# Ledger of designs, part 96: peptides against a protein of PDB entry 9IZ0

Target 1, 345 residues: chain A of PDB entry 9IZ0
Amino acid sequence: ITCLGSNGHTYKQLVKGGNDDLRQDAVMEQVFEQVNGFLRSYRKTSQRNLSMRTYKVIPLALKTGVIEWVQDTIPLGEYLDSAHKVYHPKEWSLSTCRKLIAEKQMEDLETRLKVYDLVCRHYRPVFRHFFLESYADPVQWFTTQTNYARSTAVASVLGHVLGLGDRHGQNILIDKTSGEVIHIDLGIAFEQGKKLPVPECVPFRLTRDVVDGMGITGVEGVFRRCMEFTLETLRREEDSLLSVLEVLRYDPLFSWLISPLRRMKKQKMQLENFNQPESGNITTDASRDPKIQRNNVSGESEAERAILKVRQKLSSTLSVEASVGELIRIAQDPSYLALMFCGWS

## One batch from the design tools (peptide; made by RFdiffusion4, then SolubleMPNN)

Design b2_p14_1_s3 (from b2_p14_1, 6 letters changed)
Fold by OpenDDE base, seed 5:
Structure b2_p14_1_s3 (fold): chain B 345 residues (1-345), chain A 14 residues (1-14)
Amino acid sequence: as target 1 above (345 residues)
Amino acid sequence: SLRDKLLEEIEELL
């Protein structure tokens, strides 16, 4: 829908209805706003303007709400598919690569690693070209690439700490003006991505194209340092962050568990969005959701487990540098990436 | 040193 604001400006808004619990997205955005408060209060993060990019989510009903349309953005996956066809027209198509990984999804790790390596040799990174194409001025190019690395670092730490899942290339927007990343569809959090039929094994998305966008330094520049400062801030504000999450424990509207229906729908949508790029009207028939009596006791126990995992991820047992180093290592490890869903690579 | 200040300034820009 397009709304006329009281200021005379037109705002495009996405009305989303169906099995997507926009309340979870709205709550995660509120958590990000609080974290952005912590990042602004700490010198090392405020000096770098570190923030998680947020968008407005207004839940109107149990299954209906309005999402802010983020202007001047492109999905990472949409850019990468287009750019790969331009820069590497002799390499394999994304559909071919996904098919090969999917065909081996039930095979052993050794076989999956061989297929992943084979795909990687026939599908090279291109995301550096986003910055080179979009910004003719060297200062704008450098600034936007820096903003990309910074925003990706913040999103990577927060994504790990909060256990954000479903971070495929369609759920990550790139702001064409700033180079910043915007994470959308926050409906899989608190490590519920590990409960997907293809478990998410990496802490955040750090695929070859995500790294290629950081330029010649890759992860060893702005990205690593901004991850360290972000994690240092979150460790300092642990009690404040946990207090924000404890409020959600008592929210009867918040769901700490991925619903089986949402899990099936997301998996089906992942498979369908990979097979048909065309804008088919998904008439989601409003089939009767059985009133799953949420046993309140099960929700509280899952909230407690989720908060405990957040606390464990904020533990000072390892240095910030060691913790970030291990996260970066795992997120890039082929032994984890080869186990991911075929749409992850 | 001037080197250490430049490294600190580079670390502040990173």
Scores: peptide ipSAE 0.026, ipTM 0.463, DockQ to the pose 0.011
Fold by OpenDDE base, seed 4:
Structure b2_p14_1_s3 (fold): chain B 345 residues (1-345), chain A 14 residues (1-14)
Amino acid sequence: as target 1 above (345 residues)
Amino acid sequence: SLRDKLLEEIEELL
């Protein structure tokens, strides 16, 4: 839909209907707005204009709402699939890579590492071309690449701290004007991604293409430093951040757990993305709406565990540099990436 | 120099 604002500007909006709980997205966007407040208040982050890009979410009903249509964006995965066909036309298709990883998902780590390496050799990074193609002016190229590295750093720290899951290339938008990343579909948080059929093993998405977009310095330039400054800010504002999360503990509308339906939907999407033939006998006996007895006790215990994990991730036991160094290491470790749904790009 | 300070400040802004 297109809405005329009171300012005379037209705003494109997406009406999202169905089974997606937009309240989770709206709450996470509110958390990001609070974090953006902290980033603006701290010298090291404010000087760099560090922020998590947000989008407006208006829940209208339990499963229906309006989201801001982020203009001038492309999903990272859409760009990468298209660019890979252009720059590496002799390499494997994304579908071939997905199939090979899926066929080996039940194998040992050694076998999965061999398949991951094989896929990586036949599917090379291309994301640097986004900046080279989109910006003919060297200053714009450098600015947008810097903005990409900065925004990716903020999103990586926040993604780790809040335990954001489902960070696949379709849930990460690239702003074509600024180069900034915009994270969407925030409904898997507080490490609930580890409960997916393919568990998330990395703290955030730092695949070869995500790194290729950072240019020649990779992770060792703007990205690392901006992660450090972001984490330093979040550690400084720990009590403020935890207070925001404690308010959510008492929100009866907030879900600390991935719903069985959402888990099944993500499972189905994973299977479809792997071109696994549907073993036809999933009779969706969708007829029993199980009265989700929200065992309030289980929700409170999971909220407490989630907040405790956030606190643990903000611990000053390790230096900021050591913590960021370890996060960057884990996020790029083939032993984790080989276990992921799409760890190669 | 002023240049070196500006470079250091730019490197601090990157």
Scores: peptide ipSAE 0.032, ipTM 0.513, DockQ to the pose 0.011
Fold by OpenDDE base, seed 1:
Parts: sequence; C-alpha cells; structure tokens
Structure b2_p14_1_s3 (fold): chain B 345 residues (1-345), chain A 14 residues (1-14)
Amino acid sequence: as target 1 above (345 residues)
Amino acid sequence: SLRDKLLEEIEELL
C-alpha cells in the first residue's frame, strides 16, 4: 500500500497478511532500538555510528500488520543470484547447488563436507562486486564497504546474543545507498532456529559471500573490531538488556516458541524450492496432526531459558576478543556450513 | 605488520 503522511509525503508500506506473526518482528525491532541506545552511549560504538538498522513494524492483528517499505534496498540473495550469473556464467546455478546439498542432506558429515566443498568450487563469492559496481568514487566505495562491515558486525553480535534464526539471503536486505544490512522476518529468535527441519548450527550468517562484501580484509579489520566493540557494549549493558527482555516475558503477544504453523510453512517452502511440481496427485492427507505431546513447558519456562541463554552469551568468562574470535571461527566452520540449507554463499 | 598498522590507523580515522 501507499500511505499519504500528514506531511504530504507518500510512504510505501508492505501489508503482510497470513501466518506471519508480525508481533515478534515488532518486539525484536523494539529490542534493537534499545540496543541502538546503548551503542550511542559508548564512545567506541558511537564514534563509528554502530547501529542495528531498524524498520517500522505495526502489528494490526494476530497475523496481519504493516511493515515499512525500506527504500533503496535489495535482498542479499537476490543480488548474489544475479551477480553469480553475470560474473561466473560458467559456474553452477544456485538451483544446481541447492539440489546437490539437498540430495546429500541425510548423508554423514564427511559426505556433506565433500559436497559442500564441491559446491564451493563451482559457486565462487561475488559480493565484492556490489560495492565495485555501485560506487565509482573511491571514497564512496570505501565508506559503503565500511558501513557494510560495521552493520554486519552489529547484526552478527545481536543475532548471536538474541539467537536470531532464519538468516538466509532473502531475510537480509542491503541498503544500496549506505551499504548497511537490514535484517527482516525476525519471527525466529532465542535459538528457535535450532528447531527447524534443517537446524541452524551457526551463531550468525558469515558465509563466503558475506565475507567477500567486507573486501580484502575479510573478517580481519573493521568487522572483527566492530563485533568486539558491540559485544563490549552489550556486556556493559547486560542488566539493561536483560530488563528489556524481562518485559517481553510478560508480553502475552510474544511467543518464545516457534509456532507449529510457521515451522510447517518454512518446511514446505524448503521442500517446494526443491520440487518442481511433478503433476503427481500426492494427496498429502494433512489430517494427521501428529499429537506432539505438548510437554507443558510453560511459556514462562521457555522465556526464563531464553533470558538465561542471553545472560550466558554475555558472560565475561572469556575476553571480548576471545569470544568474538570463537564466534567468527564457528560461523565460518565448514562442518556447520555444510549442514545449512545454503551455507556456501 | 605495516598492514595491521595501516588498518589500525584507518579504523581510528573511521
């Protein structure tokens, strides 16, 4: 929809209807605004303008709301699919890579690592070209690449700490003006991504293309240091952050658990991206609702576990540098990336 | 290294 503001400006907005609970997105955006307050309060983060990019989410009903249209953005996955066709026209298609990974999904780790390595050899990183194509001026190129590395660092720390899931290339927007990342579809948080049919094994998305966008330094420079400064800030503001999350414990509209409907929808979308509809009338009699024994883990007990897990991630047991170093290592580990739905790009 | 110093100086300027 297009809304006319009281200021006479027209704003594009996305009306989202269906099974997506925008209340989770709205709550996570509120948490990000609070974290942005913390990042502005400390010299090391404020000097670098470190922030999580936010967008306005207005939940209108249980499954309906309005999302701000983020202007001048592109989904990372859309850019990458296009750029790979341009820069590497002799390499494998994204669909070929996806098929090979899926065909081996039930195989052992050794087989999955071999297939992942094979896919990586036939689908090379291209995300560096986003900055090279978009910014002819060296200062603009450097500034936007730096903004990308900074925003990715903030999003990576927050994504880990809050346990953000479903961080695929369609849920990460790139701002074409600033180079900053914008995370969307925030309805999988507090490690609920581990409950997906393909479990999320990485703390955040740090695939080869995500690293390629950081330029020649890769993770070693702006990205690492901005992760460190962000984690340092979150550790200092631990009590403030936990207090914000405790408010959500009492929000009856916030679901600490992934909804069965969202889980099934994500499962279908994962399967439908593999199956071209062969016209076989498989009457999937969807009538067998497996009586998942609701172990009556009260929503309160899941909230308490989630908050405890956030506190554990903010622990000062390791230095900031050691903690960030381990997160970067795990996020890039082929043994985890090979298990992901799209860990190669 | 000289690279690390230049990166440090760039990151201090940023």
Scores: peptide ipSAE 0.031, ipTM 0.534, DockQ to the pose 0.013
Fold by OpenDDE base, seed 2:
Structure b2_p14_1_s3 (fold): chain B 345 residues (1-345), chain A 14 residues (1-14)
Amino acid sequence: as target 1 above (345 residues)
Amino acid sequence: SLRDKLLEEIEELL
């Protein structure tokens, strides 16, 4: 949809209809706006213009809403698939890599690590080329790569603290003008990604291509320092952040749990992305609702557990540097990435 | 190295 603004400008908007609860996205965007307030108030983050890039979400109904169309963006996964074909035309396809990982999904960790390493050797990082292709001026190249590392650091800390899930390459947009990341589809939060059929075991997405976009310093430059400054700001503003989350605890429309329907939809999409379209009518008889014992864990008990986990992640028991160091280590650990749906890119 | 110090100083300014 194209809307005419009161300023006479036309704005493209995406109308999303279906099984996605846009209220989750709208609430998470409000949390990001509050966090952006904290980042602007603190000297170390304000001097670097650190922010979570936000987009406008207007929920119209339980399953319908309007999302701001973010202009001049590309999904990270779309760029990486295209760039990999250009820069590494003799390497394995993304579909071949996915198939090999899927074929070993039920094997032991040692076998899965061997297959992950094999896939990594035949699917090399390419995301550095985004900046080299898009910015001919060295100052623009350096500025946009710095903006990418900064925005990825903020998103990584917030993604960990809020337990954002479903951080695949289609849910991360790259702004072609600034190099900043924009996270979309925020409906898996508060560690509900661990309840997916393929559990999310990493605190945030820090795959080889995500690191390759940071340039020659990788994680040890702007990225690490911006994670530290962001976490320091969030620890300082812990009570303010928890107060924002407590308001959501009393929102009867906010779901602290992944919808069973969304879980099943993600399971089907994961299985379909592993199966090549061989013409077999797999009539998956959708009729066997597994009686998932709804342990009547009240939505209130899950909200309390989620807030407690946020508080634990903001704990000053470890230094900021030690906490960030451990998060970066875990996010890059092959023992976790080899268990993921697409941990190699 | 001198390069690493210059990178650290540039990263402190960034």
Scores: peptide ipSAE 0.049, ipTM 0.475, DockQ to the pose 0.013; fails the geometry check

Design b2_p14_1_s4 (from b2_p14_1, 7 letters changed)
Fold by OpenDDE base, seed 2:
Structure b2_p14_1_s4 (fold): chain B 345 residues (1-345), chain A 14 residues (1-14)
Amino acid sequence: as target 1 above (345 residues)
Amino acid sequence: SLRDELLKLAEELL
């Protein structure tokens, strides 16, 4: 739909209908706005304009809502598939890589690591080209690449702390104007990604292409430092962040658990993405939600467990530098990435 | 110079 604003500007809006509960996305966007308040309150994060990029979500019902159309964006996965064909036309297709990983999904870690390494040799990183091709001015190129590294650092810390899952290349948008990342489809949080058919084992997405976009310093420049400043801010605001999450504990509309339907939908999308090369919008048919009687008792215990895990991730037992160093190490570890659905790009 | 602008930008960004 296109809406005319009171300012005389036209805004495109996406009406989403189906099996996705947009209330989860709207709640996570509210948490990000509160965190953005914390990031503005501290000199180290405010001076760098560190923020989680947000978008407007208006839930209308259980399965329908309006999402802000984020203008001038591209999904990371769409850019990477296109750019890989341009810059590495003799390398394997994304479909070939997916097939080889899928064929070994039930094999041991050693076999999966060998296949992952083989795929990595035949599908090289290209994401640095996004900045080189989009920005002819060297100041704009450097500014945009820095904005990318900064926004990715904030999203990585928040993604870890809040346990954001389903961080595939279609759920990460790149702003073509600023180079900032925008995370979408926020309905897998609080480590529920570990309950997917392909469990998520990394704290955030830090694949070879995500690192290639940071330029020649990779993770050892702006990215690491901005992760440290973000984590320092979240540790200082621990009680404030936990108070925001406690409000969600008592929200009867919020779900601390992945629904069986959402799990099956993500499973179907994973299986279909192995068989079809085209990133077609998989309109999953509107299957009637079985009235899952939410046993309120199970929801409260899982909310408490989720809040306790957030507190543990904000623990000052390790330095900020040591904590960030370990997160970066785990997020890049081939032993985890080889187990992921698309850990090579 | 472009170098001095990039250096100044780098100092603001570090």
Scores: peptide ipSAE 0.014, ipTM 0.438, DockQ to the pose 0.013
Fold by OpenDDE base, seed 5:
Structure b2_p14_1_s4 (fold): chain B 345 residues (1-345), chain A 14 residues (1-14)
Amino acid sequence: as target 1 above (345 residues)
Amino acid sequence: SLRDELLKLAEELL
């Protein structure tokens, strides 16, 4: 829908209807705005303008809402597929790489590592070219690449702490003006990604292309330092953050669990992306949801477990530097990345 | 110079 604002500007809005609970997205965006408050209040994060980029979500009904259309963005996965064809035309296609990983999805770690390494040798990173081709001015190039590294660092820490899942290349937008990342489709949170058919085993997305976009320093610069300052801020504001999450415990509309329908939809999309290259409009026929008797008792126990897990991730048992170092290590470890869904790369 | 501006920007950004 295109709406004319009272200011005379036209706003594109996505009306989403279907099985995705836009209330979860709206709540996660509210949590991000509170976290952005903490990042603005702390000197080390405010002086670097550290924030989670947010978008407006207006839930209208149980399964219907309006989402802000983020202008001047591109999905990371769309850019990477196009750029790889340009810069590495002799390498394997993304579809070939995904197929090879998929064919070995049920195999042991050693076999999956061999296939992942083989794919990596035939599909090289290209995301550095986004900054090089988009910004002819060296100051704009450097500023935008730094904004990308900063934004990715905030999103990585916050995504780990809140247990954001489904962080594939289509759920991460790149702002073509600022280089900042915008995370969309927040319906998998609080480690519910571990309940997917292919469990998510990394704390956040730090694939080779995500690192290539950080430039010559990779993770060893702006990214690492901004992760440290973000985690330091979240540890200082632990009680404030937990208080925001406790409000959600009492929201009877908030779902701490991945819905069986969303799980099945993600299962089908994972399976269908193997068989057809067609970007077909999946008109999911709204067939009768069986009345899931939400036993209220299960929701409170899941909320409590989720909040406890957030508290554990904010623990000061390890230094900020040690905690960030371990997160960066795990997120890049081939032994974890080779276990991810084939569409994760 | 462009190098000195990039260095200052790097020092402000780190």
Scores: peptide ipSAE 0.016, ipTM 0.416, DockQ to the pose 0.013
Fold by OpenDDE base, seed 1:
Structure b2_p14_1_s4 (fold): chain B 345 residues (1-345), chain A 14 residues (1-14)
Amino acid sequence: as target 1 above (345 residues)
Amino acid sequence: SLRDELLKLAEELL
């Protein structure tokens, strides 16, 4: 929809109606606004203008709301699919890569690593071209690439700490003006991504294309340092962050668990992207309600476990540098990336 | 040089 503001400006807004609980997005955006407060208060992060990019979410009902349309953005996955066809027209299609990974999804890790390596050799990174093609001025190119590395660093630390899941290329927008990342569809948080049919095993998305956008220094430049400063800030503000999360413990509208319906929807979308519409009337008799043993894990016990896990991630047992180094290592580990739905780009 | 200007801008931005 397009709304006319009282200021005479028109605002494009996305109305989502469906099975997605926009209250979870709204709550995560509120957490990001608080974290942005901490990043502004700390010298090392403030001087670098470190922030998580936010967007307005207005939940109207249990499954309906209005989302701010972030102007001048593109989904990372949309850019990468288009750019790969332009820059590497002789390489494999994204559909071919997806098919090969899916055909091996039930195989052992060694087989999955071999297929992942094969896919990687036939689908090379292209995200560097986003900055090279969009910005003719070298200062603008450098500024936007720096903003990308910074925003990705903040989002990576915060995404790890909050256990944000479903971080595929369609849920990450790139701002074409600033180069910053905007994370959308925040409905999988507090490590609930591990409960997906394809479990998320990485702390954040740091695929080859995500790194390619950082330029010649890759992760060892702006990105690593900004991760360190962000984690240092979050460790300093641990009690403040935990206090914000404790407020959510008492929000009856916040779901600490991925809903079975959302899990099934994500599973179907993963499967439907592989099934060409063969016209087979498979009457999937949806009548097999798996007796999900209601483990009466109270929502309170899940909230407590989530908050405890956040506290554990903020632990000062390791240095900031050691913690960031380990996160970067795990996020780039082929043994985890080969297990992802799309770990090659 | 453009490199030195980018490095200086990098130092101011980093």
Scores: peptide ipSAE 0.017, ipTM 0.452, DockQ to the pose 0.013; fails the geometry check
Fold by OpenDDE base, seed 4:
Structure b2_p14_1_s4 (fold): chain B 345 residues (1-345), chain A 14 residues (1-14)
Amino acid sequence: as target 1 above (345 residues)
Amino acid sequence: SLRDELLKLAEELL
């Protein structure tokens, strides 16, 4: 829809209806705005304009809402798929890579690592070209690449701390004007991504293409330092952040658990990305309702565990540098990336 | 100059 604002400007908006609870997204955006307050209050983050890029979410009903259409954005995965076809036309298609990873999903780690390495050799990073193509002015190029590395660092720390899941290339937008990342579809949080059929094993998305966008320094420069400053700010504001999350504990509308329906939808989307259209009428009798043993873990016990896990991630037991170093290491580790749905780009 | 702006940006990054 297009809305006319009270300022006379027209705003494009996305109406979502049906199956996604936009209240989860709206709550996470509110948490990000609070964190942006902390980032603005702390000198080391404020002087670098560190923020989590937010968007407006207006829930209208249980399964319907309006989302701000972020202008001048592209999904990271859409750009990468297009750029790989242009820059590496002799390499494997994204569908071929996905298929090979899927075919080995049930195999041992050694086999999965071999297939991941094979895919990586036939699908090389291209995200550097986003900045080179989009910005003819060297200052604009450098500024935008810097903004990308900064925003990715903030999103990586917050994504880890809040346990954001489902961080695939379609859920990460790139602002074509600023180079900032915009994280969307925030309804998998507090490590519920580990409960997906393909468990998320990395703290945040730091794939080869995500790193390639940082330029020649990769993770060693703006990104690492901005992660450190962001984590230092969040550790300083631990009690403030936990107080915000405690308010959500008492929100009867907030779900600390992935809904069975959302889990099944994500499972189906994962499977559909692996299935070539089977021209075969195999009526597989999917009528076996897996008796999801509702372990009657009260929603309160899940909230308490989630908040405890946030507190543990903010622990000052390790230095900021050591903590960030370990997060970057894990996020780039082939042993984790080979287990992911799309860890190669 | 472009160089001075890049240096200033680099200093803001440091």
Scores: peptide ipSAE 0.016, ipTM 0.479, DockQ to the pose 0.013

